Peptides against a protein of PDB entry 3C66. Designs and how they scored, part 159

Target 1, 189 residues: chain A of PDB entry 3C66
Amino acid sequence: KSWANLFEKNDFFFRYKFYLEITAYTRGSDEQHLKWSGLVESKVRLLVMKLEVLAGIKIAHPFTKPFESSYCCPTEDDYEMIQDKYGSHKTETALNALKLVTDENKEEESIKDAPKAYLSTMYIGLDFNIENKKEKVDIHIPCTEFVNLCRSFNEDYGDHKVFNLALRFVKGYDLPDEVFDENEKRPSK

## One batch from the design tools (peptide; made by RFdiffusion4, then SolubleMPNN)

Design b2_p28_4_s2 (from b2_p28_4, 11 letters changed)
Fold by OpenDDE base, seed 1:
Structure b2_p28_4_s2 (fold): chain B 189 residues (1-189), chain A 28 residues (1-28)
Amino acid sequence: as target 1 above (189 residues)
Amino acid sequence: EPIIDLPNTEIPAEKGRAKARLFGYEYE
């Protein structure tokens, strides 16, 4: 399938066995998150470029659109939990303890003015070279360089109580529920 | 399957720089 087809979701989250997730977190205002997540998203292409040149990586294909979510986040402990549990189907159930902000409830008095954590997540599908199937592929360096690039670009995002960033390597069957439609079944192991 | 090296790492916050986390996949 063409890149254009994958950019329209299509079977993107079924095509690869492995994915890299990039999540920008903001516990603050929507405006703060828009700026922070926009910065992170603008740098994803640089990470892709660094991944593509690794001998063990055949394909590093970014999904074009971020996934957005937000939670009522009254405490710093809640914010830490979000950062620890989000991004994996195995652990995301823990987030049910928090109130997910939706279009249906965002105007409720208990939600509208509540402290919130905003999440923007980008996905990269990964395919590895068959010839290197038994080789160890080190993606630690490009991932570290990427997060350092984002977190150092503007010191306005230096407050870790507000702004954070995470990268997560995930298998397809452990992708978060958010990437699948209601009528789609998640990949099996 | 390929062996992917991405160790679970917390990159601490420092002056002017936010905290970051790297999560590798846990193989069972």
Scores: peptide ipSAE 0.587, ipTM 0.917, DockQ to the pose 0.671
Fold by OpenDDE base, seed 2:
Structure b2_p28_4_s2 (fold): chain B 189 residues (1-189), chain A 28 residues (1-28)
Amino acid sequence: as target 1 above (189 residues)
Amino acid sequence: EPIIDLPNTEIPAEKGRAKARLFGYEYE
């Protein structure tokens, strides 16, 4: 990879005011998640292509690497909570009620064999054409098409108790903590 | 700022199809 690519990656989460988050959720095995998230990730480029052709979108730039996380998820309610709260700095603190699986704790008896929710999140940086500030950009169409594509591509992922998908539109200052290094300051409003 | 249309939507599960969620951003 070129230096330019590395540089662009380093400031990716500071470069755009708006981001679209695509999160694949799996409450099951890591193997199940690998397949599901892989499918979703493989389709992100199609979403980008659909976004790029919208008149109101100047740039739709995907971040190439997914962010991975997993939580102990003993109940379906916990799984719903994860899906509701993840992806926004405003709400992600609710996830502190759940045990985050880390390399340090994954072998603990209480964690190793516990039900888990796996998350893979892809990010798309968005820049809009400000020619007409009153212009409304309808990104719900390509987003809906994308999720429908993913959720219908293979019936193996049809169990909503296991597999889920979410798209979240967020501002840069509301990005999850996961996208920033410890030494990086969150973008201001 | 541009107005983005992405309504908060829960797409229900169907036979052979998982549930999906769309989270828009609320603008004041």
Scores: peptide ipSAE 0.600, ipTM 0.921, DockQ to the pose 0.665
Fold by OpenDDE base, seed 3:
Structure b2_p28_4_s2 (fold): chain B 189 residues (1-189), chain A 28 residues (1-28)
Amino acid sequence: as target 1 above (189 residues)
Amino acid sequence: EPIIDLPNTEIPAEKGRAKARLFGYEYE
């Protein structure tokens, strides 16, 4: 199979029915986030390798570039809300209560010095071996091993008030809006 | 459609290890 073209955005978010999202969260400085997200992103290939060898998984294909976003995050409750609501179209509208940081507003006084939550999200497209009537696929173990690897790799990232990690299984029609261009229609259920 | 076994799980923080979350597709 030609993987090269799938590493580009193209139709990556339309190609698969199922996706795995890996999000690194940082409520702190941009420098802290760069280091934390870089660590998580560097380990994604290990998760892919573990998924690929599962009998029920035909393809585990990573999208090579992360999606970056940041929000003004005044409180710890806001940070928890971001971690609960981000990554699903069903729930992401709750994030509208927070101020998204953009190139246009980042220099505003109310935003420039405000506490921020930074998000870096990696995506893996999944195709399953349905041909063999594979009814159930257990991905719990490799996912757990992955998050444990990331969260224990360096003690510098041990403060849960600053650094967090989430892994989310999502169907294509429930992907966040961020993965689609303005002129693209999300997949139907 | 295949059934994916990934239960919603909150992995608590430990000394030197931050909290992590796993989200399956089904929400209760």
Scores: peptide ipSAE 0.602, ipTM 0.920, DockQ to the pose 0.588
Fold by OpenDDE base, seed 4:
Structure b2_p28_4_s2 (fold): chain B 189 residues (1-189), chain A 28 residues (1-28)
Amino acid sequence: as target 1 above (189 residues)
Amino acid sequence: EPIIDLPNTEIPAEKGRAKARLFGYEYE
């Protein structure tokens, strides 16, 4: 709400060198995804809290809104590909083989009734302590705890053919295109 | 840059628990 907060939001994807991405996947109905992604998103603050207490992490700053996307996903292999390739600029071009659902095409008969994979992605910007630059920062533990928390919270989301979860650690220059506006240039290495 | 410990990991599905994936940092 403050000016500082608004400013941080405006340059969020340029402010940090490192980001943690949390993606909830659903191959099913929009209703299923709404519930699953809502659960995951509701737990992100717990991950932030656990990251903040690590000595090597100076700041763990969550972006307030999820990024939403959906793809036509006719096969399980396509679903696996989405989960493997999404979230990195290096690999996201592979998703071009799939049909991205947009407001412009969602009413087309071939898309409207097609099986879909829904994605909701939350981002956490990470700033590390320079003093600990040479030290190993173990974020494996809090990340594992987080995914285990989400995946065990409700048995309704136990079908891995429908519901999945991923965390991805990426550099700012490797963020997916979705986080940048058309007029924004991707951060350099 | 700090050395980040987050290995690429596939957490298998269990009864009542979906599969999860961790994608770690790739160092050049």
Scores: peptide ipSAE 0.589, ipTM 0.919, DockQ to the pose 0.667

Design b2_p28_4_s3 (from b2_p28_4, 14 letters changed)
Fold by OpenDDE base, seed 4:
Structure b2_p28_4_s3 (fold): chain B 189 residues (1-189), chain A 28 residues (1-28)
Amino acid sequence: as target 1 above (189 residues)
Amino acid sequence: EPIIDLPDTVIPAKKGQARARLFGYEYE
């Protein structure tokens, strides 16, 4: 089965019990975010390759479409909160304290000129070799290498006040609401 | 199903800067 066929499947977020979320954060301009997120997205393939060779991983399939959002982010504490709470259904409700930027509100004066945090999130579906209980799988190794690769690509990306990158391991039932259509029921435990 | 261990790794940043984070998985 080609990856291309998988990328267009509507059941991607129901197919796996486990997902790896890769989120690029930018507190700055949209141009800065386009460069940063574009870089991160371009390297996801390399992470997939590193995951696939792990004995405990049966399948690592990326979803090709990034999920994009932006929030008014007036303080550094807000930026930390976004990075802490985003990416899990259990915690994402905390983001309601921030103003989500939408097409409907982006021209409001209070939003238009406000500092913003931009988010682009990529997803990798994971299937593990659960029968091979003798093998310990530690995804920290390839994930850390990935983060280092992205961060080291340009000196500007070392500025954590502006650019950040997080990887989150998430169960299917705890995926953010953004990955589901309004008519879709999230997976059960 | 595997026993899931979800440790997090914080990649150090300068004081007062946002963190780079890794929320990991271990299977045994």
Scores: peptide ipSAE 0.025, ipTM 0.619, DockQ to the pose 0.322
Fold by OpenDDE base, seed 3:
Structure b2_p28_4_s3 (fold): chain B 189 residues (1-189), chain A 28 residues (1-28)
Amino acid sequence: as target 1 above (189 residues)
Amino acid sequence: EPIIDLPDTVIPAKKGQARARLFGYEYE
C-alpha cells in the first residue's frame, strides 16, 4: 500500500509485524495536554524520516491519527501505573482499575473536577529488510533524539510529574485493544 | 526464514527524560 493508504486505518494494524508506539502523557489540565501532545505529534514525521534512512528498515509508516484517552488519576502512583501498563495488550487490563473518562461520564460530579491523566498515542508501522541476514538494526539513536527534541522544546516539559513521553516497541499481536474495531480480530502470534 | 534476535533495551529515565523500551535486531 502507498503511504496515503496507510494514513487511513484500513489494515494498518494488521499490515506490520512490528510497531513503534509514541505516547504523550499529561497529568494536569486539558490545555497542558493539548500543547504537549500537539508538540509531540508535530515531531513524529521527523522521527519517521530518521527511521526510514536507517539500514535494515525497509518501511516506517506513520498512522496519522492519534488515539486519545483520559483517566481519573487521583495519585502519582496511578500515573506511574498508567505509564507502566498502557500500550500492551498483555498489561492494559490493569487500567480497568481506573475510571476511564468518556463523553457519557465526563460531566459527573466525581469525574468533572477529578485529577486526570491524558494520553495521546501515535503509531509507526515498521518493516525490516530481512534480505541481509546479518544486519543489525538499532532504533535507539533516532528515538532518543526524538525524545530530546520534544522535551527540550519548553522547560516546563521537563516536569515529569506532569509531562511524560514514552516510546514502546510492540509486536502486532500485542497492540492495545484501542487500535482494533469491535468486529476486528486481533492478529495471532 | 531468517531468525531475528530481538534484544530488549530499556532506556533509563532520569527526571525529565523519556521512558523508552527499544529493540535491536540481529538476523541469523
Scores: peptide ipSAE 0.022, ipTM 0.613, DockQ to the pose 0.258
Fold by OpenDDE base, seed 2:
Structure b2_p28_4_s3 (fold): chain B 189 residues (1-189), chain A 28 residues (1-28)
Amino acid sequence: as target 1 above (189 residues)
Amino acid sequence: EPIIDLPDTVIPAKKGQARARLFGYEYE
């Protein structure tokens, strides 16, 4: 299935109450991140397929374009902090303690040569079949399988000091600011 | 609107680890 034209950005992040965020992290070179994130992105379709067949999931639609960001990441603790705080509007403010790399500042000496953490995030919009108020959908299995698939693709990707992969289940109102344009209002609870 | 009782789920970076939060409880 081609997902390329299924959704416009402005509609996608307002359409669902729930999202699965898939973030590939790399504390290393841009080249390392390109390979890692590219791999993860290439496997997202497999995760979608596994999610779609779950009885409790009505829809699993990927947003096809990744969101990219990078931070100066001097320490391993900073890298852990990024992984803990990224992906939720509630916690993302903590990332302000780190220097965001931008096109405007990337050539600054203090930034250019600094260790960096690269982030690529894919989003899957989720709609659930709610037949019973008590129905719980367990997405841990397909998500874990996905992580294992990505991590096992190359031995280098087992190095958690460099490569990481996190999946976060997030409500629409708690999506990171990056998914919205400046003129867009965040979805309400 | 139907109340969706879905756990908050975070699959951490470490292989084989998963974290689910439901009603303030963490499940491994």
Scores: peptide ipSAE 0.023, ipTM 0.616, DockQ to the pose 0.156
Fold by OpenDDE base, seed 1:
Structure b2_p28_4_s3 (fold): chain B 189 residues (1-189), chain A 28 residues (1-28)
Amino acid sequence: as target 1 above (189 residues)
Amino acid sequence: EPIIDLPDTVIPAKKGQARARLFGYEYE
């Protein structure tokens, strides 16, 4: 079965207690973001393979559809704030200080030509090895290798003012609101 | 029932965050 057929959205974000979020950030054009996010997405399979061979990890399953968002981002400080606050329910409310770009407002004069930050986020559900009664797992190595792989693909991707990539380990109850529909209840702590 | 104690972490870490953490879990 393809990854796309493994889980429906409603099942995926309730199945695991832990998730790894992979977010590609671009402060530039939509064309730049499409190339950058497309590259990152194409390499996720390699990261999954590296995670699965860790002794403490039983399952690493990706949700294949990315989540897309964009904000008006007039300053570098705003861009840093987005990277700091995005990806966690407990911190994402800080993003309300920025203008979210939507289909309804994207053609407004104040938004159309404004500097923007684009975000594409992939999710990996994680399950731990039940056979191990006590285990400690460090995912830093495979995650760092993944970031380096993506960043080294093109010299332009070394420009942190434009292109960024972050991986966030998040508990199910702290997933961003974007992964749930209006009628879905967030998992409890 | 498994007890999983895993901190939130970001890679690469921003200021005030750890880039690498050991995630521990135990099963009862």
Scores: peptide ipSAE 0.024, ipTM 0.631, DockQ to the pose 0.108

Design b2_p28_4_s4 (from b2_p28_4, 13 letters changed)
Fold by OpenDDE base, seed 2:
Formats: sequence, structure tokens, C-alpha cells
Structure b2_p28_4_s4 (fold): chain B 189 residues (1-189), chain A 28 residues (1-28)
Amino acid sequence: as target 1 above (189 residues)
Amino acid sequence: EPIIDLPNTVIPAKKGQARARLFGEEYE
């Protein structure tokens, strides 16, 4: 299937009721993150292919561009918090306790020299073919396979204090604020 | 709404593997 009809950002995050978020986390250097996130991103198409063949999945469309963010992450607990709270509108407000690195502040001494957590997030829009409201769609297997593929591809990413991966199933109304423009209204429930 | 099976879990890692987590259930 040609992913050629990649919808514009604005349409993509309103088109689906459900999304799968794939986030690569790196608490380390930007170079480490680039390598790790690049690896994860390179495998997303394989996950999409596995999702598309599931009977309950009508559509699995990747948004081709990652969302990039970084936080000052002075402690391991902060890094755990990022991984726990990121990717959901309900929980992302907890990240306000951390300093978001921006182009405006990245050169500040307190930020420049601080440990960073880097995040790259890929989104897959999901449409389900559920005739019966009671049908359960198991995406656990393909998600697990994807994770294992990513983390088994290279041993360089073996330090869990540095490299992490998360997959999050999110409803459209609970997407992170990062996916919407300032003028866009979040989808309703 | 579709019932999606994606458990909230840490996927067991072998030695030298990155930690991976799944978040499937809505955090209340």
C-alpha cells in the first residue's frame, strides 16, 4: 500500500479516533538519540504492516514525521516521570514540572549543560473494523514484536538508563497538545 | 468503542536491551 496519501498534519490528528504512539526516549546525547530514534523510526513501517493485516484493523496510517521534544532531565526519577506521563493529554501536564528545551532557551547555561531526555514520537492513526462491539482487537503481539525488533537490532541501545521505548494507545481526544496547532481545537470525546 | 488489547506493561528485556513499555489502558 502506497503511504503516498499522507494527509496533512491537521487532517491526520482529526481523522482517527484512535492512535498508537511510538516514542523513543534517550537520556543522553543528541547523537545517541538520533541513532536510537532513527532506528525506531525505520521500523515503524513494519509495525504498520503487521497492524494492517489484523482482522480488526481497517486502517493503520503512520504520520511520517516524528514529533521531537526534549526536557531537562536531572534525575532518573524525572526520566521515569517523562516516560509515564508523556503521550496523553490527561497526564502531560505533569511534564510542566520539567524544563522543556526550546530553541529560545537551549543556549541558557542552566539548560545547555543540564542532562537531557530526548523524545521522538511517531503516530499511527487507527481505524477499526469492528462489526460487533464486543470484538477485541489484540495489538499486543505486533507491538511486542516491534519493540523486540527495535531493541534487538543493535546492542548499542542496551542501557535502559539511557534508551527506552514506549508504545501508547491513545484516543484522539487524549492526544498530546504537541499534535495540534495553537488554533486547533482538540477533538471531543 | 472497540476493545483494544494492549496491556499496560513493561516488556521483559534481555540483558543489554532497552527497556520497553506498553500503555494501553486509560490511566484513570
Scores: peptide ipSAE 0.636, ipTM 0.923, DockQ to the pose 0.601
Fold by OpenDDE base, seed 3:
Structure b2_p28_4_s4 (fold): chain B 189 residues (1-189), chain A 28 residues (1-28)
Amino acid sequence: as target 1 above (189 residues)
Amino acid sequence: EPIIDLPNTVIPAKKGQARARLFGEEYE
């Protein structure tokens, strides 16, 4: 398939055994989140380029659209919990303790005026050159460089109580439920 | 399967930087 075809949702989350998730978090206004997530998203292509040139990585392919979600987040502890538990099927059930903001409930008075945590998540599918030896692939360097690039670009994002960034390495069978449609079966181990 | 080097860590931030985290190991 061409790169263009792999940007379609239909098989992207079944195409790879491994994924890198990039999540921008904002506990604040929608405007703050739009600016922060937009900055992070604009730099993802640079991370892809750095991953593609690593020995042992055959393909690093970004999904073109971010996944957007928001939760009622009344406390700093709730915000820490979101950052710890989000992005893995094993742990995401802990988020059920929080109120997910939806189109159906966003106008409810208890939700409309509540403090919110906003999440934008980008996915990179990874294919490795495994055929020869159990080679160690060091992605720590490019991930750290990417993080530093995002958080050093503008001083407006300097409040760690508001703005956070996470990168998560995830196996395909442990992807969050949000990436699958209702009729899609999660990949098996 | 490939061995991926991505340690679970909080990347230290200077004053005025957003906090960042890396998750590379399976979360228990």
Scores: peptide ipSAE 0.580, ipTM 0.910, DockQ to the pose 0.583
Fold by OpenDDE base, seed 4:
Structure b2_p28_4_s4 (fold): chain B 189 residues (1-189), chain A 28 residues (1-28)
Amino acid sequence: as target 1 above (189 residues)
Amino acid sequence: EPIIDLPNTVIPAKKGQARARLFGEEYE
């Protein structure tokens, strides 16, 4: 299988047992989100490089395209809920309490002028050297370095009420529904 | 399965930095 095929959606979300999700959040304008998410996305390759050199990590492969979503987000509490619940199948059902912005509803007056939270999510598939079952793989350091790199690049993103970043370690069976087509079966444990 | 060390935490931010969080534990 060519390297190009590794970055296609076709089997990417079935290939690995473990994933690292990188989500850029913006409660503001689409323009603000484009700038923030673009910055985060531009740094993902550096995180991959740092993960690949860890002894416990055999493979770290990024998915090439972000997943984009937006929600009507009228309150700060709603924004906190999005950040807490997004990115896991176990918890994403809580987001059903919010209005997902779609092409079908984006022109509705109640949605068009509403405050929105924008999300861009990047995925890294992880394969571990399991033969050393007793060894912990510390990904805390490279993840921390990555977030610090993103948020230290420019001071324009300093308002935590607007701009947030999260990294989530997720098992393949707990990936969000957004990564699967309607006809695809979610991976089992 | 490997034991992954990634704590659930807010990464301390300097003034003027976006908030960053890590989620490493299984979610309920």
Scores: peptide ipSAE 0.626, ipTM 0.922, DockQ to the pose 0.583
Fold by OpenDDE base, seed 1:
Structure b2_p28_4_s4 (fold): chain B 189 residues (1-189), chain A 28 residues (1-28)
Amino acid sequence: as target 1 above (189 residues)
Amino acid sequence: EPIIDLPNTVIPAKKGQARARLFGEEYE
């Protein structure tokens, strides 16, 4: 299917009932994150290709722009919390315990030199070919292959205290708040 | 709605590999 019909943000997060989120995490420098996230992002098209050929998947459509965020992350436990709670509206409120880095606060002395966790998140909208309501669609294999492709490309990303990768299957009504504008209503269940 | 088979798991990593996790629909 032609990716040429890249949907703008306004339509993309309302068009699908289901999404796959791909998040690259880095607890380190911005330079480390740029390299890691760039590698992950460069491989997303390969995941889409593998998803599209599954019999149960009618459409796998990537959103072309990553969502970027960063948090002050003083401890390893904070970094684990970010990885556990990010990417779902149900759980993202736990991140309010951390300081979100913004353009307004990034130059504050308490934030500028603080340890940070950087996040880059890619979204894939999914439409399923449900002939039978009881059919299971196994996306485990493509997701695992993608993860292995990313983390086997270079040994520079071998420190699990610094570099992490997560794939999350999310319903449209449970997308993070970051994907919606202030004037947009979250999709209903 | 389709039943998606994606386990909530850490994908085993070799030495020198980044940690990776999968989160299925029921990740709470």
Scores: peptide ipSAE 0.620, ipTM 0.920, DockQ to the pose 0.592

Design b2_p28_5_s1 (from b2_p28_5 with D1E I8L R9K N13K E24T I25V)
Fold by OpenDDE base, seed 3:
Structure b2_p28_5_s1 (fold): chain B 189 residues (1-189), chain A 28 residues (1-28)
Amino acid sequence: as target 1 above (189 residues)
Amino acid sequence: EDESKLILKANGKEILEDNGAVFTVEPE
């Protein structure tokens, strides 16, 4: 990893109180995931542009690199669980019931041939124009347009059994553990 | 045109309003 990559990471997950997580899910082959996640990643900049023009959003700053993970996913229910539980510190512990695929275990016979769910997660840091004590921001339109853009690119991406896309609004203190280094303290509430 | 299913999730009930894409943000 180039030194440039280390400098960009260090403060990103501490700079914002709010984040939008964009997770591409694939229950299939690595090749399928690479195509799907690559497409989603390529469109994130368009989403950022659409978010930036919203009156309530002061800044929408994408993190440059995706976070990659994969789990043994033997059932469709497991795949639904992953999609439900992933993306927040509060719920991610439920994923401990599944076998995380690692470089150390990927060659094990029980893992190598097992069905897998692949995850690629992009983060957008959000700063809001809070003039009053409470501000309502609607991101429905840009998010819907983004999802439709990704899903419509290829007919295969309409198969929800294989390909999924989730957007999660997350507070900084509830970011997944994956975004922090072992020596970093999670932001407090 | 069948709008693709948007899966929006929010960390807290206080943030998520309406169709899951409206957020209430408060100064912390």
Scores: peptide ipSAE 0.156, ipTM 0.673, DockQ to the pose 0.182; fails the geometry check
Fold by OpenDDE base, seed 4:
Order: C-alpha cells, then sequence, then structure tokens
Structure b2_p28_5_s1 (fold): chain B 189 residues (1-189), chain A 28 residues (1-28)
C-alpha cells in the first residue's frame, strides 16, 4: 500500500501491532492548551525521525491528525486520574466518572465555568525488526529528547500542575475507543 | 539543564523493570 494510504484513519489503526501515543494535557484555559498542544504536535515529526533510526524499529509512522477531548476537572486528583487512565482501552472506562465536554453540553453553566482538562493525542504506528526473534527496544533517548524539546520551549511549560506530556506504548487491541469509528471492530489480540 | 520529566506508560510485560522506556517486543 502506498504511503498515502497509511494516513487513512481506518487503515492506520489496523496496520500496526504497536503504537506510541503522545498526549499533551492542559489543566487551564483553551488558549493555554492550544499553544501547548500545537507545540507538541509540531515536534512529533522530530520524534519520528529519531525513532526510525533505532535498530529495532523498522517503521515509525505518524498519524497526522490529533485526537482532541476535554473533561470537567475540578480537582488535581481528577487531573492525575485522567493522566493515569487515558490512552488504554483497559483503563479508559474510569474516565466515565468525569464529565466529558461536548458541543452539546459546553454551554451548560455547570460545565462552562468548571475547570477543564484538555487532551490532544498524536499516534505513531510502530513496526519492529523482530520477525524471528524476541527483541528489546529502548526508546528512552528519543522520548526524553522529545519531552525536553517540548518543555524547554517556554518556562511556563515546566508547571506540571497545568501542562503535562505523556508517552504511552500501546498494542493495537488496547487503543482507545476514540480511534475507531462506530462501525469498526477493534483489532483482536 | 534539568531533564524534563518523562512519563512513559506501557503494560508491565513490555517494560523492563530497570528502564521504563525499554520494551520487549515479540515476533508474530
Amino acid sequence: as target 1 above (189 residues)
Amino acid sequence: EDESKLILKANGKEILEDNGAVFTVEPE
């Protein structure tokens, strides 16, 4: 399949067994999140380049469109919970305890004035050079460099109470529901 | 410069205990 076909949503999330999720979190204003997530998104291609040169990685392919969501987040504990539970199908059901902000409910007084956590998630599909042998792949260096690159851009991004960045290694069958359409069946293990 | 906090999450079977960014992947 041509490289162009890999950017189609339906093919992308079925194409790989492994994914790296990059989530920018903001507990603050929409403006703060727009700046933070935009910065993170702008650096994803640099991370891809660093991953591709690792001996154990055959392919690192980014999905170009971010997934965006926001939750009412009244407490710091809620913010920690979001960061802990988001990004895995196994754990994402815990987020049902929070109010998801939607276009339909965003004007409700209880939601409009509530503190919010904003999420923007980028996905990288990974293929490894492991056809015949179990292999250990260390992505510590490129991931650390990526985080440092994002966090060092502005001093404000050092405030973990507001801005967070998480990288999650996830198998295709454990991708969040957001990546699949209603009519799509989740990949099996 | 102080290294920024890296938050990596994965299934416990896939991460080496001594390094949270080292994954063990198995062939098909």
Scores: peptide ipSAE 0.130, ipTM 0.663, DockQ to the pose 0.188
Fold by OpenDDE base, seed 5:
Structure b2_p28_5_s1 (fold): chain B 189 residues (1-189), chain A 28 residues (1-28)
Amino acid sequence: as target 1 above (189 residues)
Amino acid sequence: EDESKLILKANGKEILEDNGAVFTVEPE
């Protein structure tokens, strides 16, 4: 498949056994989130380039579009819970305790003026160089450099009460439900 | 490991978990 075809949702989330999730979190305004997530998204290509040159990584392909979601987030504990539970199918059900903001409900009085956590998630599909043996792959350097690059861009992004960033290694069968259409079957283990 | 591993969490402090970014992969 061409590089362009790998950016299509159609098979991207079925093509790889492993994914790297990059999630930008904002507990604040939509404007704050737009700036923060936009910055993070703009740097994903640099992370991909750094991953691609690692001997253990055969392919690192980004999905082209972020996944956007937002929750009513009345407390800091709720914000921590979101960051802990989001990004894994096994744990994402805990988010049902919070109100998901949708186009249908965003104008409701109980939601419109409520504190919100915004999430923007980018995905990188990973293929490893495996020669009929177990291989050890260390991606800590590229990941650390990426986080530092994003956080150091503006001093305001050092406020962890508002801005957060997470990287999660995910197996295909444990991807969040958001990446699949209702008619798509989740990859099996 | 059945669950996704969080490599880096940033709740008040940027922390890359010990060995969190080190993976052992094998053929399918």
Scores: peptide ipSAE 0.199, ipTM 0.704, DockQ to the pose 0.562; fails the geometry check
Fold by OpenDDE base, seed 1:
Structure b2_p28_5_s1 (fold): chain B 189 residues (1-189), chain A 28 residues (1-28)
Amino acid sequence: as target 1 above (189 residues)
Amino acid sequence: EDESKLILKANGKEILEDNGAVFTVEPE
């Protein structure tokens, strides 16, 4: 497939067996989230470059557009739950206990004035160099460097009550529902 | 190792261990 085809949403989320999810979380203002998520997004290309040079990785291809969502998040426990459950089809149903903020409901007084958790998620499709044997791939170093780079940019981003970052390795069949259109069938295991 | 895995929750509670981001991949 051409690079253009890989940037098409439909082709991208069916193209790879494995994905790396990068999610920036903010429990605070939309302005705080815009700054934090924008920083994280700006550094994804550096992570891709570090992944591409690993012997076990054939391709590391970023999806260029982030996925955005926000929830009413009245407690710190709710914020922890979001960070634990988001990013996997297996666990994302737990988020149904929270109120998803939408364009239709965002002006309701009960939602408008509620504390929010904002999420921005970037995806990297991964293809591995697999010959006729089992291979071990270690992405610890590039992931750690990426997190440190994001967190060290501004001292304010050290406040874990507000700003968080998660990396999740996800199988294609376990991608969140948000990456598929309503009429698309998710990959099978 | 066969399932999707949260490899790093950078919120001060979970730290990526030295072996936390190691995956075994097999031919189909």
Scores: peptide ipSAE 0.202, ipTM 0.776, DockQ to the pose 0.570; fails the geometry check

